# Peptides against a protein of PDB entry 6EJA: the designs that were tried, part 30

Target 1, 276 residues: chain A of PDB entry 6EJA
Amino acid sequence: VEYMPANPVRIAFVLVVHGRASRQLQRMFKAIYHKDHFYYIHVDKRSNYLHRQVLQVSRQYSNVRVTPWRMATIWGGASLLSTYLQSMRDLLEMTDWPWDFFINLSAADYPIRTNDQLVAFLSRYRDMNFLKSHGRDNARFIRKQGLDRLFLECDAHMWRLGDRRIPEGIAVDGGSDWFLLNRRFVEYVTFSTDDLVTKMKQFYSYTLLPAESFFHTVLENSPHCDTMVDNNLRITNWNRKLGCKCQYKHIVDWCGCSPNDFKPQDFHRFQQTARP

## One batch from the design tools (peptide; made by RFdiffusion4, then SolubleMPNN)

Design b1_p10_8_s4 (from b1_p10_8, 5 letters changed)
Fold by OpenDDE base, seed 5:
Structure b1_p10_8_s4 (fold): chain B 276 residues (1-276), chain A 10 residues (1-10)
Amino acid sequence: as target 1 above (276 residues)
Amino acid sequence: SELDEADPFL
């Protein structure tokens, strides 16, 4: 018997999309669309064709909106975090959208569970935040993520300026840049003026791949730390053999890995994927 | 070196 919540959570899906992955976006949208949820889509500033397509969709559905602002985000860029943070603020200011959870998605990401399962689960654990950690040595994580390095995003490039220290007293964590955050925590991140949030926003504005660590670190060092769940309830099309070739050296003064876009033939994986 | 390795685990 599946849990049927009396007050089901409503989800704000934030989609960050770019390029010409229209088919993938369409597939994902169809897979995740539900009338009771909300969809806030950011289209990269450079992706005008995609933007036009997404605008057409937003005009057809009252629960689909497109960001009026658009950023030109690069791989690993600090601006990606800015995109999420601004989206969070926007969503909190949308009084007509009573969402309970924030879930970010890209064309290379899919929820593991069906809508009903996801809603049931989140409704049961509505006070929790779901962030998947790296599960490895923390010192190694810091080093490999370049968290001890200072980066500057400028002219579509992440420039490595030098070394830096992690703020004292902060336990750094991270892993997946795909997360499920409850509204309360999003409110905290958005509006808190405490030293933690203030310092971390500053710190991560000069961070490579900030979304993989910012929310983890803020949450775990915050008064909300007890709400942490080490799971993001999703799958990403990771293929390190294909995605770890230092392919972004022209964009970032760092070598990194990226997930691959989902293809139609990858659909079978969704059916077979077990819950983490 | 000019480039170091960033290795996301998940």
Scores: peptide ipSAE 0.025, ipTM 0.661, DockQ to the pose 0.478
Fold by OpenDDE base, seed 4:
Structure b1_p10_8_s4 (fold): chain B 276 residues (1-276), chain A 10 residues (1-10)
Amino acid sequence: as target 1 above (276 residues)
Amino acid sequence: SELDEADPFL
């Protein structure tokens, strides 16, 4: 019998969506929707059709909202972090949504657990933060991520301006851009005025793929460092052969990998992983 | 990212 917590955690799911992924989004939404959770959806500023569709969904469910602001994000853009940070602030200001965890999702990523399992697990570990590290050499990670490079997001492009130094005394970490963060840590990231948060927000505003490293780095260097769990509880459709072809070179002065969107034929992986 | 620095000549 799966442990049912007396005070189950409620999750704020943040979805950042763009393009024509309406079918993928619908599948994702159906898979993760529960009446006790909250769903906050950002639609890319350029994706008007998708925005209309998402708005229609949000009108049907009281626990689904769409960001009133919309950013034009690009792959690897620093603006993605801004999107998350603003979403976090919005969610903290929504007094009628008492969420306990922040979880980001895309069409290329699924939770590895059923809702009941996820809620039970997070309810047991409600004071923890779940971020998956790269599990490799840190120097190699820095190099591959371009963390020692300065990028500027401008004119729908990530321009590489030159080299930069990692701030002294900061232990840089990162890995997956999919994370599960507890409300307390989100509050810290959102409202703290300490040197760490201030410097990291500045640093990562000029960073490629900032979401893959920002929260890891902030957490590990913060007073909340002991709350880190090296697991994001995700299944991601990684196909290096398809996802690692410098496909975004026209947008970013860097080569990177991206996961593939889940297709119906890929659902067997989720089912296998989600099975107890 | 799993790839290295973009080759400006590619």
Scores: peptide ipSAE 0.022, ipTM 0.640, DockQ to the pose 0.195
Fold by OpenDDE base, seed 2:
Structure b1_p10_8_s4 (fold): chain B 276 residues (1-276), chain A 10 residues (1-10)
Amino acid sequence: as target 1 above (276 residues)
Amino acid sequence: SELDEADPFL
């Protein structure tokens, strides 16, 4: 018998979807949907058909909402971070949705735990934040991520403008752009006016793949630093043979890797579990 | 090469 917490956490799932991922989205939604959680879906501004489909779903479930605003995002674009930050603000302003954790999802990533396991786990560790670090040399990470480079997102392109320095006194970290953040930390990121949050928001507005590093960096340099758990409780469909081909060179002045969308044949992996 | 490689770790 699995432990049932007396005060189970409720999760706000934020889904950022685009393109033709309708089938993947449907599968994912079906897999993660629970009446006690909340689902906030952003559909890329250019994905009108998908948007219509998502709207239909949102009308069927009271705990599913679609962002009234829509951004045109690109791979690696700084606007993805903006999307998350705005969604966090929206979710904090939704007083009728008492969520305890923020979890982002895409068609390329799934939680590795069942709902019951996830809720039980997060209920036990409700004061923690779960971000997976790269676990390698930090200098190499900075170089490979292009964190020492200045990027500008404009006209659906990430323009590399030049070199930059990492802010002094900041310990940069990152890894997975899939995270589980508690409400308290989300509140801090959203509403804090301290130097750290202000500087990092500015810094990462000119950063490639900002979601892979922003929350890690902010957390580790914040008063909440002791709440970090180096695990995101995810399985990501990483296949470097398929995902590392400099396929985004035309939209980003950088070469990078991307995870692959899950296909039906990949679902057998969802039965795997991992612990921090 | 002028283009460096971003390497996601996870």
Scores: peptide ipSAE 0.021, ipTM 0.655, DockQ to the pose 0.486; fails the geometry check
Fold by OpenDDE base, seed 3:
Structure b1_p10_8_s4 (fold): chain B 276 residues (1-276), chain A 10 residues (1-10)
Amino acid sequence: as target 1 above (276 residues)
Amino acid sequence: SELDEADPFL
């Protein structure tokens, strides 16, 4: 539903970027930038060139900040979740940035709505959280994700240490690692000391691709479970032929898929995507 | 990830 909200939501966009693809980042940034939103950018610790470029951008826009801390992340690494969690904490501590929603982005994903549509939609459903589930058999999902396996991130590698059990009483879910979370839920994840959040943070610190499952699982097992919407309002450039070749075996003791970065020619797909 | 389970140690 599109309308002109009286109190439009403001979005904190969190970008986790690496490499030297400054042009791609610039293109994406320009596509999503709006003066009423906030942009918090983490640059991989190893990507010094990109960090310099991002710092230049942050100096030009008052609503753009760069994380003062930087992690060395790898594909599938548990440290990616740490990056998001720390970013969430930082954003909650930024009292001068009154954001209502947390949205993570990469060059591989775009919102399927225009800014106006997105803001209108989220303003109407500001109490909801948007996470896309896998929509398949949960047992199969667990196996394919390796959630029943223990991983350790060390020396830029995800080492498979052995088998593990899913925590008792926890309904595991997951799917897309792109989510739209309202501030209230982010506050819960960040500051709650309940058994769920505590145990899940521990569990997912040894998990492959933790962002694809952590927030789903926490939300669905939390007092906020009724706020879940099975949609992430994203279009992802998936191409299994290109993205599913076990190309990360050298850094992860598992095979997985990765989305492809959007190209300018892919823009037409945004218009063809059905509205949530 | 949506690949079938692959064990690199097999």
Scores: peptide ipSAE 0.023, ipTM 0.636, DockQ to the pose 0.181

## One batch from the design tools (peptide; made by RFdiffusion4, then SolubleMPNN)

Design b1_p11_1_s1 (from b1_p11_1, 4 letters changed)
Fold by OpenDDE base, seed 3:
Structure b1_p11_1_s1 (fold): chain B 276 residues (1-276), chain A 11 residues (1-11)
Amino acid sequence: as target 1 above (276 residues)
Amino acid sequence: DYEVPITGGDL
């Protein structure tokens, strides 16, 4: 449903970027930039050139900031979740940025709505959280994701230490690591001291690909469980033939797949597609 | 609606 909202939601876009593709990032940024939203960019600690470029961008736009802290992240690393959680805390502490939704983006995943459509939609459903589940057998998901395995991120490697049990009473879920979370839920995740949040933060600090499951699991087991919508309003360029080659075995003691990056021009194209 | 593929796989 599209309408002109009286109080349009404002979005905090969080970008976690690495490498040397400054031009690609710039193109992507321009494609998603809007003056009414906020952009918080984390640059990998090892990507100094990119960091300099992103800083230049942040100086040009008042609604663009760069994290003063930088983490060294690896594919599948637990530190990615830490990055998101710290970014969430930072954004909540930015009183001059009245954002309503948290959205993470990468070059591999694009929103399937125009800005106006997205804002209209989220303004109508501002109390909802949008997470896309895997939609398959949950036991298989747990097994394939290695959620029943203990991992330690150390020295740019995810070490598999052994087996572990899923906490009792917790319904694990997951899927896409691209999500749209409302401020209220982000506040809950950030500041709650309840057993769920505390235990899940601990559990997922030793988890492979934590962002694909943490927020799903926390949300579905929380008092906010009724706010979940099984849709992240994204299009991801999945090609298993190309992306599932266990190419990360040198980084993690696990096999995995990765989506293919979209070109910035694809964003406009996919904005016109039907939502999943 | 679309199916989200899982990324993980055991060694």
Scores: peptide ipSAE 0.058, ipTM 0.739, DockQ to the pose 0.622; fails the geometry check
Fold by OpenDDE base, seed 1:
Structure b1_p11_1_s1 (fold): chain B 276 residues (1-276), chain A 11 residues (1-11)
Amino acid sequence: as target 1 above (276 residues)
Amino acid sequence: DYEVPITGGDL
């Protein structure tokens, strides 16, 4: 018998989707949907057909909403962080959605627990934030991620403009761009006007793959640093042989890897019995 | 727990 918390946490799932992955999105949605959680979906500005399909879904479920704004995002683009930050602000302003945790999902990275297990776990650790660090040499991480380089997202391309310095007094960290953040930390990131948040937002607006480092860095250097847990409760389908071929040079003035999408049979790791 | 690979790579 699984432990059922008296005051279960409610999760805001943020989905950033693009392209023609309508069937994949539908499968994922069916696998992760629960009436007690919230789903906020951003559809790429260029994916109009997908947008129409997602709107149809949002009209059928009261706890599913689509962003009224849409960004044109690219792999590794700074706009992905902007998308998350804006979605966080939106979710905080939705007073009718009392969520406790922010969780982003993709077809390439899934929670490894069932809904009940996830809710039970997060309810027990509701004051913690879950970010997985790279766990290697940090200097190497900075170099490999291009954090010491200045990038500009323009015309669907990440332009490398030159070199830059890491801000003084900041301990940079990063790893997975899939995280579980509690509402309190999201509030801090969204509304704080302290020097850390202000400088990091500016710094990461010119950063490649910003979501892999921004939240780690802000959290670890913030007054909330003691809430960090080095685990994002995810399973990723990483295959460097297949995913590390510098396949994004046409989009970004940098090389990178990408995880492989999960297959439908992999959804059992997060599937729940209570489906609409 | 698992190790997170570095996504980025230099040109």
Scores: peptide ipSAE 0.064, ipTM 0.753, DockQ to the pose 0.532
Fold by OpenDDE base, seed 5:
Structure b1_p11_1_s1 (fold): chain B 276 residues (1-276), chain A 11 residues (1-11)
Amino acid sequence: as target 1 above (276 residues)
Amino acid sequence: DYEVPITGGDL
């Protein structure tokens, strides 16, 4: 029996896109598009052709907008978190878009539920936040993520400046940088002036791969900590044999892995895949 | 449920 919510949640999908993957983006967009949801798309500053294409789409749909600002983001860069935070602020200031959930997407991740299933699920658990943790040793996670290292994003490079300590009293967590956040928590992250949010924004402005840890850490140390659900309802195309080659040394003073982009044939398959 | 692979790998 499928649950039919009386007051279905509306989702703000935030897409951060770059390069020339226009066809893949188009397929993803078609797969996730619904008239009752909202789509806010950031196109990398350097991807002008893609930007023009996305603008054309946004003109055809009233619930699709493109960020008027554009950042030049790099792999692992702190600017990715800035992109999300600014997008969150923008979305909260859009009074004509009454969204209930924030969901980020890229070509490397895909929702495993149908729209109806996703809406039904989120409508039932509208007060929860969905962040998937790494599930490993926390000390190892900190070391591997370089959270105890200070990074500076400058000249399209993540410079490792030295060592740092985790802020006192903060329990660090992280994992997937794909999440489902309710509006209330997004409001908290965006507008709170408490010590936690203030310190974490500062801390993560010098952090490698900040989106994999910032929201986890803020949530778990916040008054909203009881809303944490260790699941993001997604499939990520991980292939470590292909993605773990330390291929970003030229961009970051660190080694890491990256997920692979989904192929067109994968989208149909993932729509029917069971949740993790 | 599945274990999420982490991106970081140190130098």
Scores: peptide ipSAE 0.071, ipTM 0.756, DockQ to the pose 0.591; fails the geometry check
Fold by OpenDDE base, seed 2:
Structure b1_p11_1_s1 (fold): chain B 276 residues (1-276), chain A 11 residues (1-11)
Amino acid sequence: as target 1 above (276 residues)
Amino acid sequence: DYEVPITGGDL
């Protein structure tokens, strides 16, 4: 019997979708939908058919909304962070959606807990933020992520312009770009005008794969640093054989891996997998 | 616990 909290947290799920992943989206949505949570979906500006489909879904559920703005994003693009930041602002301005946690999702990962387990867990640790770090040498991480390189997103390409320095006094961290953030931290990221947030927003606007590092770095250097938990409660379909082909060289002046989308046959693993 | 694979890699 799962413990039911007296004041269960409510989750804002942010889905960033693109291309022709309509089936994947439908499967994911069915798997994660709950009446007590909120779903905010961004569809890539170029994915008009998908946008129409998502709009149809949003009209069927009062707790599902689609971003009125749409960005053209690319793999590894800085615009992905912009998408998250704008969605966070939107969600904070939706006074009729009293969410407690922000969770981003894609077809490449799933929460490893059932809804009841997730809600129970987050309700117990509602003051914490869950980001999974890379677990390796930080200097190596910086090099591999190209954080010491300046990138410009332009014309659907991430151009490497040159070298740059990590801002002084900033402890950079990162890892998974899938996270669980409490509302208070999201408020801080969205509305703070302190030097950290301002500087990091600027820095990461020229960063490759910004979502893998921005929130980690901001959190760990912020007044909220003591709220970090090194776990994102996710299962990600990592398959280096398939995902590490440097397949994005045509859009990014960098090499990288990507997790694979989950398929229906993979879903059975979600119920059997515990956090490592 | 496990090490999270990083996405990035230099050319």
Scores: peptide ipSAE 0.069, ipTM 0.756, DockQ to the pose 0.586; fails the geometry check

Design b1_p11_1_s2 (from b1_p11_1, 5 letters changed)
Fold by OpenDDE base, seed 5:
Structure b1_p11_1_s2 (fold): chain B 276 residues (1-276), chain A 11 residues (1-11)
Amino acid sequence: as target 1 above (276 residues)
Amino acid sequence: DYDVPITGGDL
């Protein structure tokens, strides 16, 4: 027996895309597209061909828009968080798009539930936020993520400037940079002027891989902390043998791993997969 | 549920 919500949630999908993976993007888009949801797409400033293609799609669908601003993001760059935060602000200012949940996507991640299942689930838990934590030693996480290091994004590089302290009284957490956030929490992150949000935005503007930790940390230290669910309902194509080669040393003064892009044939399989 | 690998690694 499937749960049929009387008031189904509507989702704002935020897609951050770059390069020439147009076919993969097209397949992903087709897999996740629904007339009742909204799609806000940011195309990297350097990906003009892809931008033209995405613009063409946006003209065909009233619930698909492209960011009028474009950033040149780098792996691990603080600008990725800026992209999400600006997208959130934009989406909140779109009064004609009554979305209930914010979901980010890229070619490296895919929802594991069907649209109906996802909507049913989120409609039942519409007051919750879904962020997957690393599930390991926190001190190790801080060290490995370089959260106790100060970084500056400049000239398409993440420069390590020195050491820093975690703000006092803040419980740092993180893990997956793929999340499902309800509108209320997005509003809080976007418009709150409290000390937590203000300090964290400043702190994470000099942070490596900020999206893997910012929302976790803000949520867990906020008045909304009781809404956290340690699950993002995603599957990520992790292959450490391929993705952990310190391949971004030329971009950042740090080493890291990256997930592999999904192949087009994987999308069909993942739509039918459910992991608790 | 599944474990989420961390991305970061120190030099």
Scores: peptide ipSAE 0.053, ipTM 0.737, DockQ to the pose 0.595; fails the geometry check
Fold by OpenDDE base, seed 4:
Structure b1_p11_1_s2 (fold): chain B 276 residues (1-276), chain A 11 residues (1-11)
Amino acid sequence: as target 1 above (276 residues)
Amino acid sequence: DYDVPITGGDL
């Protein structure tokens, strides 16, 4: 049941966009925009046209900002995690943006709830973190994600250098790279100097698809472990037969899948039903 | 809830 919270949470949406996703980005932005939330957009260093378009949007809305820094990210690259971490730091340093939740988005993912529903839900569970786990055998996950392999992002390529061991005492988990993190946990990830955060940042700097596992692993091994909810409240246009063609082998010394872009007609589903 | 597809896959 939806209710109006007395102190509604405010959300920092971090959008990581690249390429020719202008149309889809525009649609998504219009769908998720609200005056009470904040939007921090990173545009790939190589996507200058998109950057200009996003800048134009940011000038029209006071609660929309574009990262002054831009990374050249590649599929599966460790730099994606760096992008999120730096964005988190930036957002924490923006004293004029009192956000309560961090939510990442791309053109390939969409929140399953309306704004009112999402705000009501997060306001009720403001102390929780929402990370969806893979729901399968963990050993299989580690193998499929290449977490036991060492990768180096260099020259627009993820080079597989060899094997590595999972750090001792760490329970690795992961799944969706789309998450909803409360400010407290973001603060922990950003500013903690404990062994866990330090070690994991180092570990995942050489990790393929780090965003699919870093936050899960850090959270579950942290003092904040009891705040995890195995749900990311997202709809992703997964179609394995279409998205799993090892299409990124030219970029990464690994195979992987990607979600398909949403079509305009898909957006109507997002406000009606959640995936079972 | 639903099982989350993972993007990774070995060679």
Scores: peptide ipSAE 0.067, ipTM 0.742, DockQ to the pose 0.575
Fold by OpenDDE base, seed 2:
Structure b1_p11_1_s2 (fold): chain B 276 residues (1-276), chain A 11 residues (1-11)
Amino acid sequence: as target 1 above (276 residues)
Amino acid sequence: DYDVPITGGDL
């Protein structure tokens, strides 16, 4: 028997979608949709057809909204962080959506728990934030992520401009760009004017793959640092054979791996697999 | 403990 919390948490799911993945989005949406949660969808500025499709979906459900603003994002682009940050602000300003957790999703990632399990778990740990760290040498992480390099997103390209230093006194961390953040921490990230948040927003505006490190770093250096849980409760379709080909050199002056999108035949894994 | 792969890599 699954535990049913007396005051179940409500989740704001933020979906950042692009391209022609309409079918994948529809499948994912159907799989994760629940009346008690909220869904905020950003469609890439260049994906007009997808945008129209998503708008149609949003009109059918009162708890589904589409961002009125749209960004042109690229793989590894700093603008992805901007998208999340603006979405967070929007969600905090939606007083009619009393969400407790922020969860981002893409076609390459899926929660490993059922809705009931997820809600029960988060309701029990509603004061915690769930981010998965890389679990390796931090210096190596910095080098491999190019955090000590200055990048500029311009004209659909991430230009490497040169070297930079990590801000002094900041403990950099990162890993998965899929996370579960409680509302309190999202409020902090969105509205705090302290030196940490200000510096990190500036720093990561010139950072490659910012979502893999920004929230980790901010959280661990913030007054909320004790709320860190090294688990994002996700299954990511990592296949190095397919995803680690340095395939984004044409977009980014860097190499990297990319998780693969889930296919319909992969969905059975979500119910059977848990992270160790 | 699950090890998350690093996405980034140097040229």
Scores: peptide ipSAE 0.061, ipTM 0.739, DockQ to the pose 0.588
Fold by OpenDDE base, seed 3:
Structure b1_p11_1_s2 (fold): chain B 276 residues (1-276), chain A 11 residues (1-11)
Amino acid sequence: as target 1 above (276 residues)
Amino acid sequence: DYDVPITGGDL
């Protein structure tokens, strides 16, 4: 698996950040930065201080850019998917950034490989897409995720409007909202006009936590379905006791969990963690 | 392999 590839893949890292934790972002950035990769950073519209800090970083590195558009996102909001989709489109239009993989990151989830290992691995499997599924009862997943419920993001709140049906003929899947997608699949998601992509974009625009299911569902029902690998090469600091307190009821008509942010002392675990 | 917790839950 680990070798020096002749044509190493280049990664577009997409970071969606908010708040004022500039130092935390800086630490994470330094941990993942490499000159051969690309970094596209979206800062929440409300996080002006952080935006200024990120702009400073982008001026220092030629392979770091900040989205010229900024969305106001909330936990569980459908707008997060919109953020990813628009970022994907932007990245595909950046002809001077020849990236091969799209990888999203947050402070709560890190790749479990060194850069060299990651590049070697992805270079070997450059035609694959890496999404981690929940691996349990799919019906339970649908219920717990509220996929059979219609949500509207409005006024910084996810309003539950009522029940809905899963589109006929669609096999829904999901799990981690951290994924590694190859350029070809990103192109498909971005530019395809087929019924699947069209309907799923519409469906997930009214979905809670859409990133945890959209790409899984689209991939598995697409002509690219055979490219799925049930592994996102991530380590996530999950602590249900700490993260599952229904702490978002004030902004979402649903109960949910969140992973905990990694601390600097947690970084050593990344290289020691076995593959999922 | 690692566990991916279900994020959501109904009210």
Scores: peptide ipSAE 0.048, ipTM 0.733, DockQ to the pose 0.638; fails the geometry check

